Peptides against a protein of PDB entry 4ASU. Designs and how they scored, part 201

Target 1, 270 residues: chain A of PDB entry 4ASU
Amino acid sequence: ATLKDITRRLKSIKNIQKITKSMKMVAAAKYARAERELKPARVYGVGSLALYEKADIKTPEDKKKHLIIGVSSDRGLCGAIHSSVAKQMKSEAANLAAAGKEVKIIGVGDKIRSILHRTHSDQFLVTFKEVGRRPPTFGDASVIALELLNSGYEFDEGSIIFNRFRSVISYKTEEKPIFSLDTISSAESMSIYDDIDADVLRNYQEYSLANIIYYSLKESTTSEQSARMTAMDNASKNASEMIDKLTLTFNRTRQAVITKELIEIISGAA
Target 2, 83 residues: chain B of PDB entry 4ASU
Amino acid sequence: FTFASPTQVFFNSANVRQVDVPTQTGAFGILAAHVPTLQVLRPGLVVVHAEDGTTSKYFVSSGSVTVNADSSVQLLAEEAVTL

## One batch from the design tools (peptide; made by RFdiffusion4, then SolubleMPNN)

Design b2_p21_4_s2 (from b2_p21_4, 9 letters changed)
Fold by OpenDDE base, seed 2:
Structure b2_p21_4_s2 (fold): chain B 270 residues (1-270), chain C 83 residues (1-83), chain A 21 residues (1-21)
Amino acid sequence: as target 1 above (270 residues)
Amino acid sequence: as target 2 above (83 residues)
Amino acid sequence: AAAAALAQAVRAALQAVAARA
């Protein structure tokens, strides 16, 4: 490589490093907000799931319609965030299909569709776009929940798949159950709950769905911003190492050029 | 007893004496060992009676309350404010 | 458009850095 080529590469990598450092700072600010907003959202979301964990709601095996909701975002440059959710969605869809279940898919965020479109296009009911520009609100979750309820797809059971935040360096893809009103109302384990009006139960389940979606969005957002911050940090470090290597190569090449020029002067061949 | 909104936690796995909740069918008091139930909240006052005899009042917009067989209670409000 | 182009440029640049490292 000529000195000009090395200089051009150095300039390019230095510019990339500036971009990745800036993106790291933006991701760090969004992460710090998301982590603060996740604290109450986790208590709220875990509280919403407590019924399903404690009542041990079972879906009859003859029920065949299963809904998979994958939660991520529209935004890339966050490591394995989207691929982890998509991988678990594929695994769950394959297991359910092997069990003779009908599987439909909902994507929260365009990245789920981008990954699964070629292999699962016919199973998609809807994809929610414009996810990840702003922190998710309960209103956003309610809109998603309402759209699901109005979709006309009468599922028996569902799975919501999202990345649960563990720490700044760790997330885990998890699954939580979603039950239809019919499944929850017919569950034998619900008989211990006295005098539940059908309208009360319907309203309760609609609210519960919004709660679970909200919780999943908050976990996903925190995980995503953390993963993006880490990815941009790693990219900035890798760029730094490459700058150092290229700087050494530049210095060596410059010395070789000077030496060649000196030899040409001494030999009278220049 | 857990009482939270999407944005704020008021109680997290706390022991309380009684919680008065506003439901669509009326206000009722949740005591220790209350029978399992599910209710939807109407806009109104929540009153939490602590074991020490202190009372805290909250206004809630909507939400749900769950009383489980294990006597755990989840009060989930869409919006809630301390009074 | 500009944010998408920047994201693509950053991805391409990161891939080019990873492929040459």
Scores: peptide ipSAE 0.024, ipTM 0.874, DockQ to the pose 0.013
Fold by OpenDDE base, seed 3:
Structure b2_p21_4_s2 (fold): chain B 270 residues (1-270), chain C 83 residues (1-83), chain A 21 residues (1-21)
Amino acid sequence: as target 1 above (270 residues)
Amino acid sequence: as target 2 above (83 residues)
Amino acid sequence: AAAAALAQAVRAALQAVAARA
């Protein structure tokens, strides 16, 4: 490589390092916000899931329509955030298909569709785009819930797959159940909740769906920002190491050029 | 007893004496060992009676309330403010 | 547009670093 080539590459990597450092700071600020907003959202979302855990709601085996909601975002440069969700979605879809279930997919964030398009395009009902630009709100979750409920897809049960935040260095891809109104209303374990008006139950389920979606979005966002911060830190370190290596190569190449020029001068071959 | 909105937690696994909730079917009080039920909140006043005799008032916009067989209660409001 | 191009450049650079490790 010429000195010019090395210099050009050094300049490029230094620029990338500046960008990754800036992105790290932006991700850190977004992470700090997301983590604060996740605290109440987790209490709220776990509270909404408490019924399903306590009632041990089961879907009859004869019911075949299964919905998978994958939660991520539109935004890249966050390590394995999207691929982790997509991997679990693929595994779940394959297991359900092997069990003779019909599987439909909803993608929250364009990255899910981008990963699954080639293999699962026919199973997609809808993909929600414009996810991850701003922190998710309950209104955003309500829109997704409403769209699902209005989709006309009569699922029996479903799964919402998202990255649960553990720490700044750890997330876990998890699944939470989604049940249709019919599945809840027909569940034997719900008999202890007798005398519930059908309209009340419908409205309750609409809130429940919005609540779990909201919770999943908050977990996903926090996990994503943390993972992005880590990815940008790693990128910045890798760029630093490459700058150091290229700087050494530059110095060696410069010495070789100088030596060559000196030999040419001394030999009169210039 | 858990009482939260998407953005704020008011009670998290707390012990309370009674919670009065505004539901679409009517206002009712949730006491200890209340029968399991599901209800939807209407806009209105939530009153939490603590074991120490303190009473806290909240306005809620909408949401749900769940009373489970284990006497756990989840009051989940879309919007809630302390009064 | 600029943020996407930057993201692609960063991604390409990261992949180029990973391919050399």
Scores: peptide ipSAE 0.024, ipTM 0.872, DockQ to the pose 0.013; fails the geometry check
Fold by OpenDDE base, seed 4:
Structure b2_p21_4_s2 (fold): chain B 270 residues (1-270), chain C 83 residues (1-83), chain A 21 residues (1-21)
Amino acid sequence: as target 1 above (270 residues)
Amino acid sequence: as target 2 above (83 residues)
Amino acid sequence: AAAAALAQAVRAALQAVAARA
């Protein structure tokens, strides 16, 4: 490689490193906010799931329609955040199909669609785009919930798949159940909650869905920003190592050029 | 007893004497060993009666309340403010 | 738009660096 080639490559990598460092700082700021906002959101979301855990709601085996909601974002450069959700979605879809269930998919965030479109295009109902530019709000979750309920797809049971935040260095892809109004209304374990007005139960389920979506978005966002911060740090370190290697190569090549020029001068070949 | 909004937690698995909630069907008091129920919140006043006899008041918007067979209660408001 | 273009440029650049390694 000529000195010019090495210099061009060094300049390119140094520019990448500047960008990755900047992105790390942006991700760190977003992570710090997301982690603060996750604390109440987790209590709220876990509180909403408490009914399903306590009632042990079971979907009858004759019920075949299953909805998978994958929660992620539109934004890349966050390590395995999207691929982990997509992997779990694929696994769940395959398991459900093997059990003779009909599977439909909703993607929250365009990255889910980007990963699964080729293999699962026919199973996609909708993809919610414009996810991850701003911190998710309860309003955003409500819009998603409403659109889902208005989609015309009558599911019996669903799975919401998202990355639960553990720590700045760890997340876990998890699944939480979603039940249709009909499934909840017909569940034997719900008999202890008898004398509930149908309109009350419908409204309750609308809130429950919005709550679970909101929770999943907050967990996902926190996990994503943390993973992006880590990914950008790693990219910055890798760029640094490459800069060091190329700098050594540049210095060696420069010395060789100087030596050659000196030899040409001494030899009178100049 | 858990009482939270999406942005704030007021009670997290706390023991309370009574919680008065505004529901779409009317306001009711949740006491110890209340019958299991699901309700939706209307905009209104929540009053939490602590075991020490203190009372806290909150204004809530829409949301849900769940009373489970194990006497656990989840009050989940879309918005809530301390009064 | 600028952030998306930057992210795309970074991805392309990182992929180009990875493909040359």
Scores: peptide ipSAE 0.024, ipTM 0.877, DockQ to the pose 0.013
Fold by OpenDDE base, seed 1:
Structure b2_p21_4_s2 (fold): chain B 270 residues (1-270), chain C 83 residues (1-83), chain A 21 residues (1-21)
Amino acid sequence: as target 1 above (270 residues)
Amino acid sequence: as target 2 above (83 residues)
Amino acid sequence: AAAAALAQAVRAALQAVAARA
């Protein structure tokens, strides 16, 4: 490579490093907000899931309609955030299909559709776009819940798949159950709640669905911003190492050119 | 007893004496060892009676309340404010 | 739009860096 080629490459990588450093700072600010907003959201969401855990709601084996909700965003450059969710969705869909169940998919964020469209296009009910530009609100979760309820798809049970935040360096893809109103109302373990009006139970289930979706969005957002911050940090470090290597190559090449010119002067061949 | 909104936690696994909640079917008091129940909230007043005899008042919007067999209670409001 | 264009440029640039390493 000529000195000019090395210099051009150095300039390009230095510019990339500036961009990745800037993106790291933006991701860090968004992460700090997301982590603060996740604290109450986790209490709220886990509180909503408490019924299903404590009641040990079981879906009868004869029930065949299963809904998979994958939660991520529209935005890339966040490591394995989207691929982890999509991988678990694929695994779950394959297991359910092997069990003779009907599977439908909802994608929260365009990245789910982008990964799964070739293999699972016919299974998609809806994809929610414009996810991840702003922090998710309870209103956003309510819109998703309402769209699901209005879809006309009468699922028996479902799975919501999202990245749960563990720490700034760790997330885990997890699944939480979603049950239909009919599944809840018919569960033997719900017999202790039999005096509950059907309208009350329906409204309760609508809130529960919105709550779980909201919780999943908050976990996903925090995990994503953390992963993006880490990815941009790693990219900045990799750029730094490449700058160092190219700088050494530049210095060696410069010395070789000088040495060649000196030899030509001394030899009188110039 | 857990009482939260999407944005704020008021109680997290706390011990309380009584919680008065506004439901669509009417207001009721949740005491120790209350029977399991599910209710949906109407806009109204929540009153939390602490074991020390102190009372806290909240205005809530929509939401849910769950009383489980293990006497755990989850009060989940879409919006809630301290009064 | 600007954020997507920046993300694409960063991704393309990072891929170009990785392909030459």
Scores: peptide ipSAE 0.024, ipTM 0.868, DockQ to the pose 0.013

Design b2_p21_4_s3 (from b2_p21_4, 13 letters changed)
Fold by OpenDDE base, seed 4:
Order: structure tokens, then sequence, then C-alpha cells
Structure b2_p21_4_s3 (fold): chain B 270 residues (1-270), chain C 83 residues (1-83), chain A 21 residues (1-21)
């Protein structure tokens, strides 16, 4: 490689390092906010899931329609965040199909569709785009919930798959159940909640869905920002190492060029 | 007793004496050993009576309230403010 | 978009780094 080539490469990597450092800082700020906002969201979301945990809601085996909601975002450069969700979605879809269930998929965030479109295009109902630019709000979750409920797909049971935040260095892809109104209404375990008005239950289910989606979005966002921060840090470190290596190569090459020139001068070949 | 909005937690697995909630079917008081029920909130006043005798008032918008068989209660409001 | 271009550039850079390891 010529000195010019090495210099150009050095400049390019230095610029990339600057970008990755900047992105790290942005991700760090977003992470800090997301983590703060996750605290109440987790209490809220876990509270919403409490019914499903306490009421052992079982979907009858004859019910075949299953909905998978994958929660992620539109934005890349966050490690395995999207692939982890997609992997779990694929696994769940395959297991359900093997069990004779009909599976439909909703993607929250364009990355889910990007990963699964080729293999699961026929199973996709809808993909929600423009996810991840701003922190998710309850309003956003409500919109998703409403669109799902209005999709015309009468699922019996569903799974929402998202990355649960554990720590700045750890997340876990998890699945939480979603139940249709009919499934909840017909569940034997719900008999202890007698005399619930049908309209009340419908509204309750709508809130429950929105709540769970909101929770999943908050978990996903926190996990994503943390993962992005880590990814950008790693990229910056790798760039630094490459800069060091190229700098050494540059110095060696420069010395070789100088030596060659000196030899040419001394030998009179110039 | 858990009382939260998406953005704020007011009570987290706390023991309370009574919670008065505004529901679409009517306002009711949740006491110890209340029968399991699911309700939807209407905009209105939530009153929490703590075991120490203190009373806290909150305005809530829409949401849900769940009373479980184990006497756990989840009050989940879309919006809530301390009054 | 400028954002997409930047993303592609970063991804390409990361791939180049990974290929040298």
Amino acid sequence: as target 1 above (270 residues)
Amino acid sequence: as target 2 above (83 residues)
Amino acid sequence: SEAEALRRAVLEALRRVAARE
C-alpha cells in the first residue's frame, strides 16, 4: 500500500471513530432517559400482566389462530437486538405451525419485517414503521393496539416478543401472552371474576393490550439503546486499534520509502 | 395494592385499608378481601386510605382496576395526578 | 437519506474491521 493509500484509510477510520463516538454519546443519553422511564413503565406493565399470571388462562387446543407480535425498532447498529427478536419469532412460529396452529405476525419496527419478509411474508399482517426515533409513548402503544384490534384477524391467543432490559450489558428476549376477548371470556379460570359486563371486559382487554404493548416498547427501547451504546463503544475501540496498526504501517512504509530514496541518491541512480 | 400510570408509580405492592375508585359502572370501594373483579376507570377521583389513617387523593383519567383472588389490586390509570 | 448513508458507512466500516480480525 502506498503512503497515500494508508493516509486515506487513516483519515477514513478516524472519521468513522468520530461518528461512532458521537453515536455512543447519543445512545448513552437516550439510554439514561429510557432507563428512567422504564421504572414506572415496568410497574405499570407488570401490573397489567398480573391478571394473566394469576388467572391461568388456557387457550383451548381447538383454537388455532395465533398472533405473534415482534417488538423492535427501525434503527440498526444495536448488536443482536433485532435478530434476537426475529429468532424467537421464527422459533415460536415454527413451533406453533408444528402444533397445527395458524400463525400471523405483526412487526413493530421495520427491522422485523426486513429480517422476516422473505421467509414469512405471507404471515405478516402489518408492520409498524417509524419506531425508535422518539421514546415510545402510551399513545403510540394505543395506536398499535387499536390497529391490531381493527386488523380483522380474529386471533385466539398471541405472543408479544420483545427484549427485556436486565442491565446496561444484558437483555433477554422474552415472550408474554396476549389473549383475545373471546379467550378471556371463555377461560374457566376467569369464573372467579363473575358478573363482569361484556363491554367492561372488552374495554379492559383493550387497555390490557395497550398496556402490554407500551411495556414491551419501553423494555425494547431501553435494551436497544443500551446495546447501541455498547456496539458504538466496541466500534470506537476497534477503530482505535485499527488506527494504531495503520499508523505503525504508515511509519514503516515511510521509512522504507525514505531508505529507498536514499539508496537511489547514494547509488547515483537518480 | 399497586397504583401506577405509564409514567408514575404511586403505590407498589403496598398495603392499604381502602381504595375508592371511579369506574364506568359506578364508584366503589375496594376493601380487604374484596371479591375478584375487573373494572374500567372513568375520569374521576381516586381516594386511597392508608393503614396509618392517611388519605391521599388522585385524579385519574381512563384505565383499569383489577381485584384478584389473592386480594392484590392493580389500579392502572392512563393518566394520574396527585391532588 | 443522510441518515441512511451514515448508517451504511458505519456498517461498512464495521465489516471492514471484522474482516481484518
Scores: peptide ipSAE 0.024, ipTM 0.849, DockQ to the pose 0.013; fails the geometry check
Fold by OpenDDE base, seed 1:
Structure b2_p21_4_s3 (fold): chain B 270 residues (1-270), chain C 83 residues (1-83), chain A 21 residues (1-21)
Amino acid sequence: as target 1 above (270 residues)
Amino acid sequence: as target 2 above (83 residues)
Amino acid sequence: SEAEALRRAVLEALRRVAARE
């Protein structure tokens, strides 16, 4: 490579490094906010799941309709955030199909659809777009819940798949159960709950679904921002290493050129 | 007893004497060893009676309340403010 | 559009960096 080629490459990598550093800072700011907002959201979301854990609601084996909700976003450059969710969705869908269940999929965020469209297009009910530009609100979750409930698809049970935040450097793809109103109403374990009116139970289920979706969105957002911050940091470090290597190559090449010129002068070959 | 909104936690696994909640079927008090139940909140006043005799008042918009067999209570409001 | 352009540029740049490793 000529000195000019090396110089051009150095300039390009330095520009990339500036961009990745800037993106890291933006991701860091969003992460800090997301983490703060996740604290109450987690208490709220875990509280909403407490009933299902304590009541041990079981779906009858003869029920075959299963809904999978994958939660991510529209935005890339966040490492394995989207692929992790998609991988878990694929695995779950395959297992359920092998068990003779009917599987339908909802994607929260466009990235899920982009990954699964070729292989699972027929199983998609709906994809919610415009996720991840702004922090998710309870209103957003309520809209998703309402659309699901009004979709006309009468699932028996379901699962919501999302990335749970562990730390700035760690997330885990998790699955939480979703139950239909019919499944909850027919569950033997619910018999201990006194004076549950059908209308009350319906409304309760609507809130429960919205709560779980909200919780999953907050976990996903925090995980995504942390992963993006890490990805941009890694990119910046890799760029730095490449700059160092190219700089050494440049210096060596320059010395060789100078040496060659000196030899030519000394030898009188000019 | 857990009482939270999506954006704020008021009580997290706390021991309380009594919680008065506004539900669609009417206001009722949740005492120790209350029977398990599920209710939906209506806009109204929540009163938390602590074991030390102090009372705290909150206004809630909507949400749910769960009383479990193990006497745990989850009060989840869409919006809540301290009064 | 600017955000998408930046994303594409960063992805392309990252791919170039990865391909040279």
Scores: peptide ipSAE 0.028, ipTM 0.849, DockQ to the pose 0.013; fails the geometry check
Fold by OpenDDE base, seed 5:
Structure b2_p21_4_s3 (fold): chain B 270 residues (1-270), chain C 83 residues (1-83), chain A 21 residues (1-21)
Amino acid sequence: as target 1 above (270 residues)
Amino acid sequence: as target 2 above (83 residues)
Amino acid sequence: SEAEALRRAVLEALRRVAARE
């Protein structure tokens, strides 16, 4: 490579490093906010899931309609955040299909659709776009919940798949159950809950769905920002290493050029 | 007893004496060993009676309340403020 | 590890960019 080529490459990588450093800083700020907002959201969301754990809701095996909600975002450059959710969705869909279930998919965030469109396009009910530009609100979750309930797909049970935040360096893709109103209403374990009006139960279920979606969005957002921060840090380090290598190459090449020129001068060559 | 909104936690697995909640079916008092039930909140006052005799008041907009067989309670409001 | 894989992927991406210019 010529000195000019090396210089151009160095300039390019230095620019990339500037971008990755800036993105790291932005991700760090978003992460800090997301982590703060996740604390109450987790208590809220886990509280909403408590019924299903304590009541031990069982879906009859003859019920075949299953909904998978994958929770992610529209934004890239965050490591395996999107692919981990998609992988779990694919695994779940395959397992359900093998069990003779009908599977439909909802994608929260465009990246889910982007990954699964080729293999699962016919199973998608809806994809929610414009996710991840701003922190998710309960209003956002309510809109998603309402859209799901109005989709016309009468699922029996479902799974919401998202990345749960563990720490700044760790997340885990997890699945939580979603049950239809009919499944809850017909569950034998619900018999201990006295005198529940049908309208009350319907409204309760709407809140439950919105609560779980909100929780999943907050976990996903925190995980994503943390992963992006890590990814951008790694990118910056890789760029630094490459800059060092190219700088050495530049110096060696420059010395070689100088040596050649000196030889030409000494030898009388043009 | 857990009482939270999406943005704030008021009680997290706390032991309380009594919680009064506004539900769509009317006023509802949750005491120890209350029968399991599900209710939806209407806008109104929540009153939490602590074991030490202190009373806290909150205004809630909407949401849900769950009383489980194990006496655990989840009060989940969309919006809640301390009074 | 996932972290190592990511680091490698970014390095490869940078190499591709460097090769274009």
Scores: peptide ipSAE 0.020, ipTM 0.835, DockQ to the pose 0.011
Fold by OpenDDE base, seed 2:
Structure b2_p21_4_s3 (fold): chain B 270 residues (1-270), chain C 83 residues (1-83), chain A 21 residues (1-21)
Amino acid sequence: as target 1 above (270 residues)
Amino acid sequence: as target 2 above (83 residues)
Amino acid sequence: SEAEALRRAVLEALRRVAARE
């Protein structure tokens, strides 16, 4: 490689490093906010899931319609955040299909669709876009919940799949159950709950769904920003290493050129 | 007893004497041995009676309250403010 | 000449350096 070629590469990589460093800082800021907002959201979301855990709601085997909600975002460059969710969605869909269930999919974030559209296009009900630019709000979750409830798809049970935040360096893809109003209403375990009318239960389930979606969005966002921060840090380090290597190559090449010129001068060829 | 909004936690697995909640079907008090129930909140006042005799008041917009068989209570408000 | 010998020695030394880089 000529000195010119090396210099061009160096310049390019240095520019990339600047971009990755900048992106790291942006991700770090978003992560810090997301983590703060996740604390109450987790209590809130886990609280909403408590009923399902305590009531041990069982779906009858004859019920065949299952909804999978995958939660991620539209934005890339965050490691395996999207692929992890998609992978678990695929696995769950396959397992359910093998069990004779009908599976429909909702994607929160365009990346889910991007990954699954070729293999699961017929199973998609809707994809929610414009996720991840701004921190998710309860309003956003409510909109998603309402759209789902109004979709006309009468699922019996479902699964919401998202990345749960563990630490700045760790997340885990998790699945939480969602139940239809009919499934909850017919569940034997719900008989212990007194004085529940149909309207109350319907409204309760609407809140529950919104709560769970909100929770999942907050977990996902925190996980994503953390993963992006890490990914950009790694990219910056890799760029640094490459810069160092190329700089060494440049120096060696420069020395070789100088040596060649000296030889030519001494030999009388120049 | 857990009482939270999406953005704030007021009580997290706390022991309380009584919680008064505004529901769509009417306001009622949740005692330690209250029967399991599900309710939806209406805008109104939540009053938490602590074991030490202190009383805290909150305004809530909407949400849900769950009383479980194990006496755990989840009060989840869409919006809540301390009064 | 001594000058030519020195020139050759320098050239050889430089070529060795160039070959190692």
Scores: peptide ipSAE 0.016, ipTM 0.813, DockQ to the pose 0.003

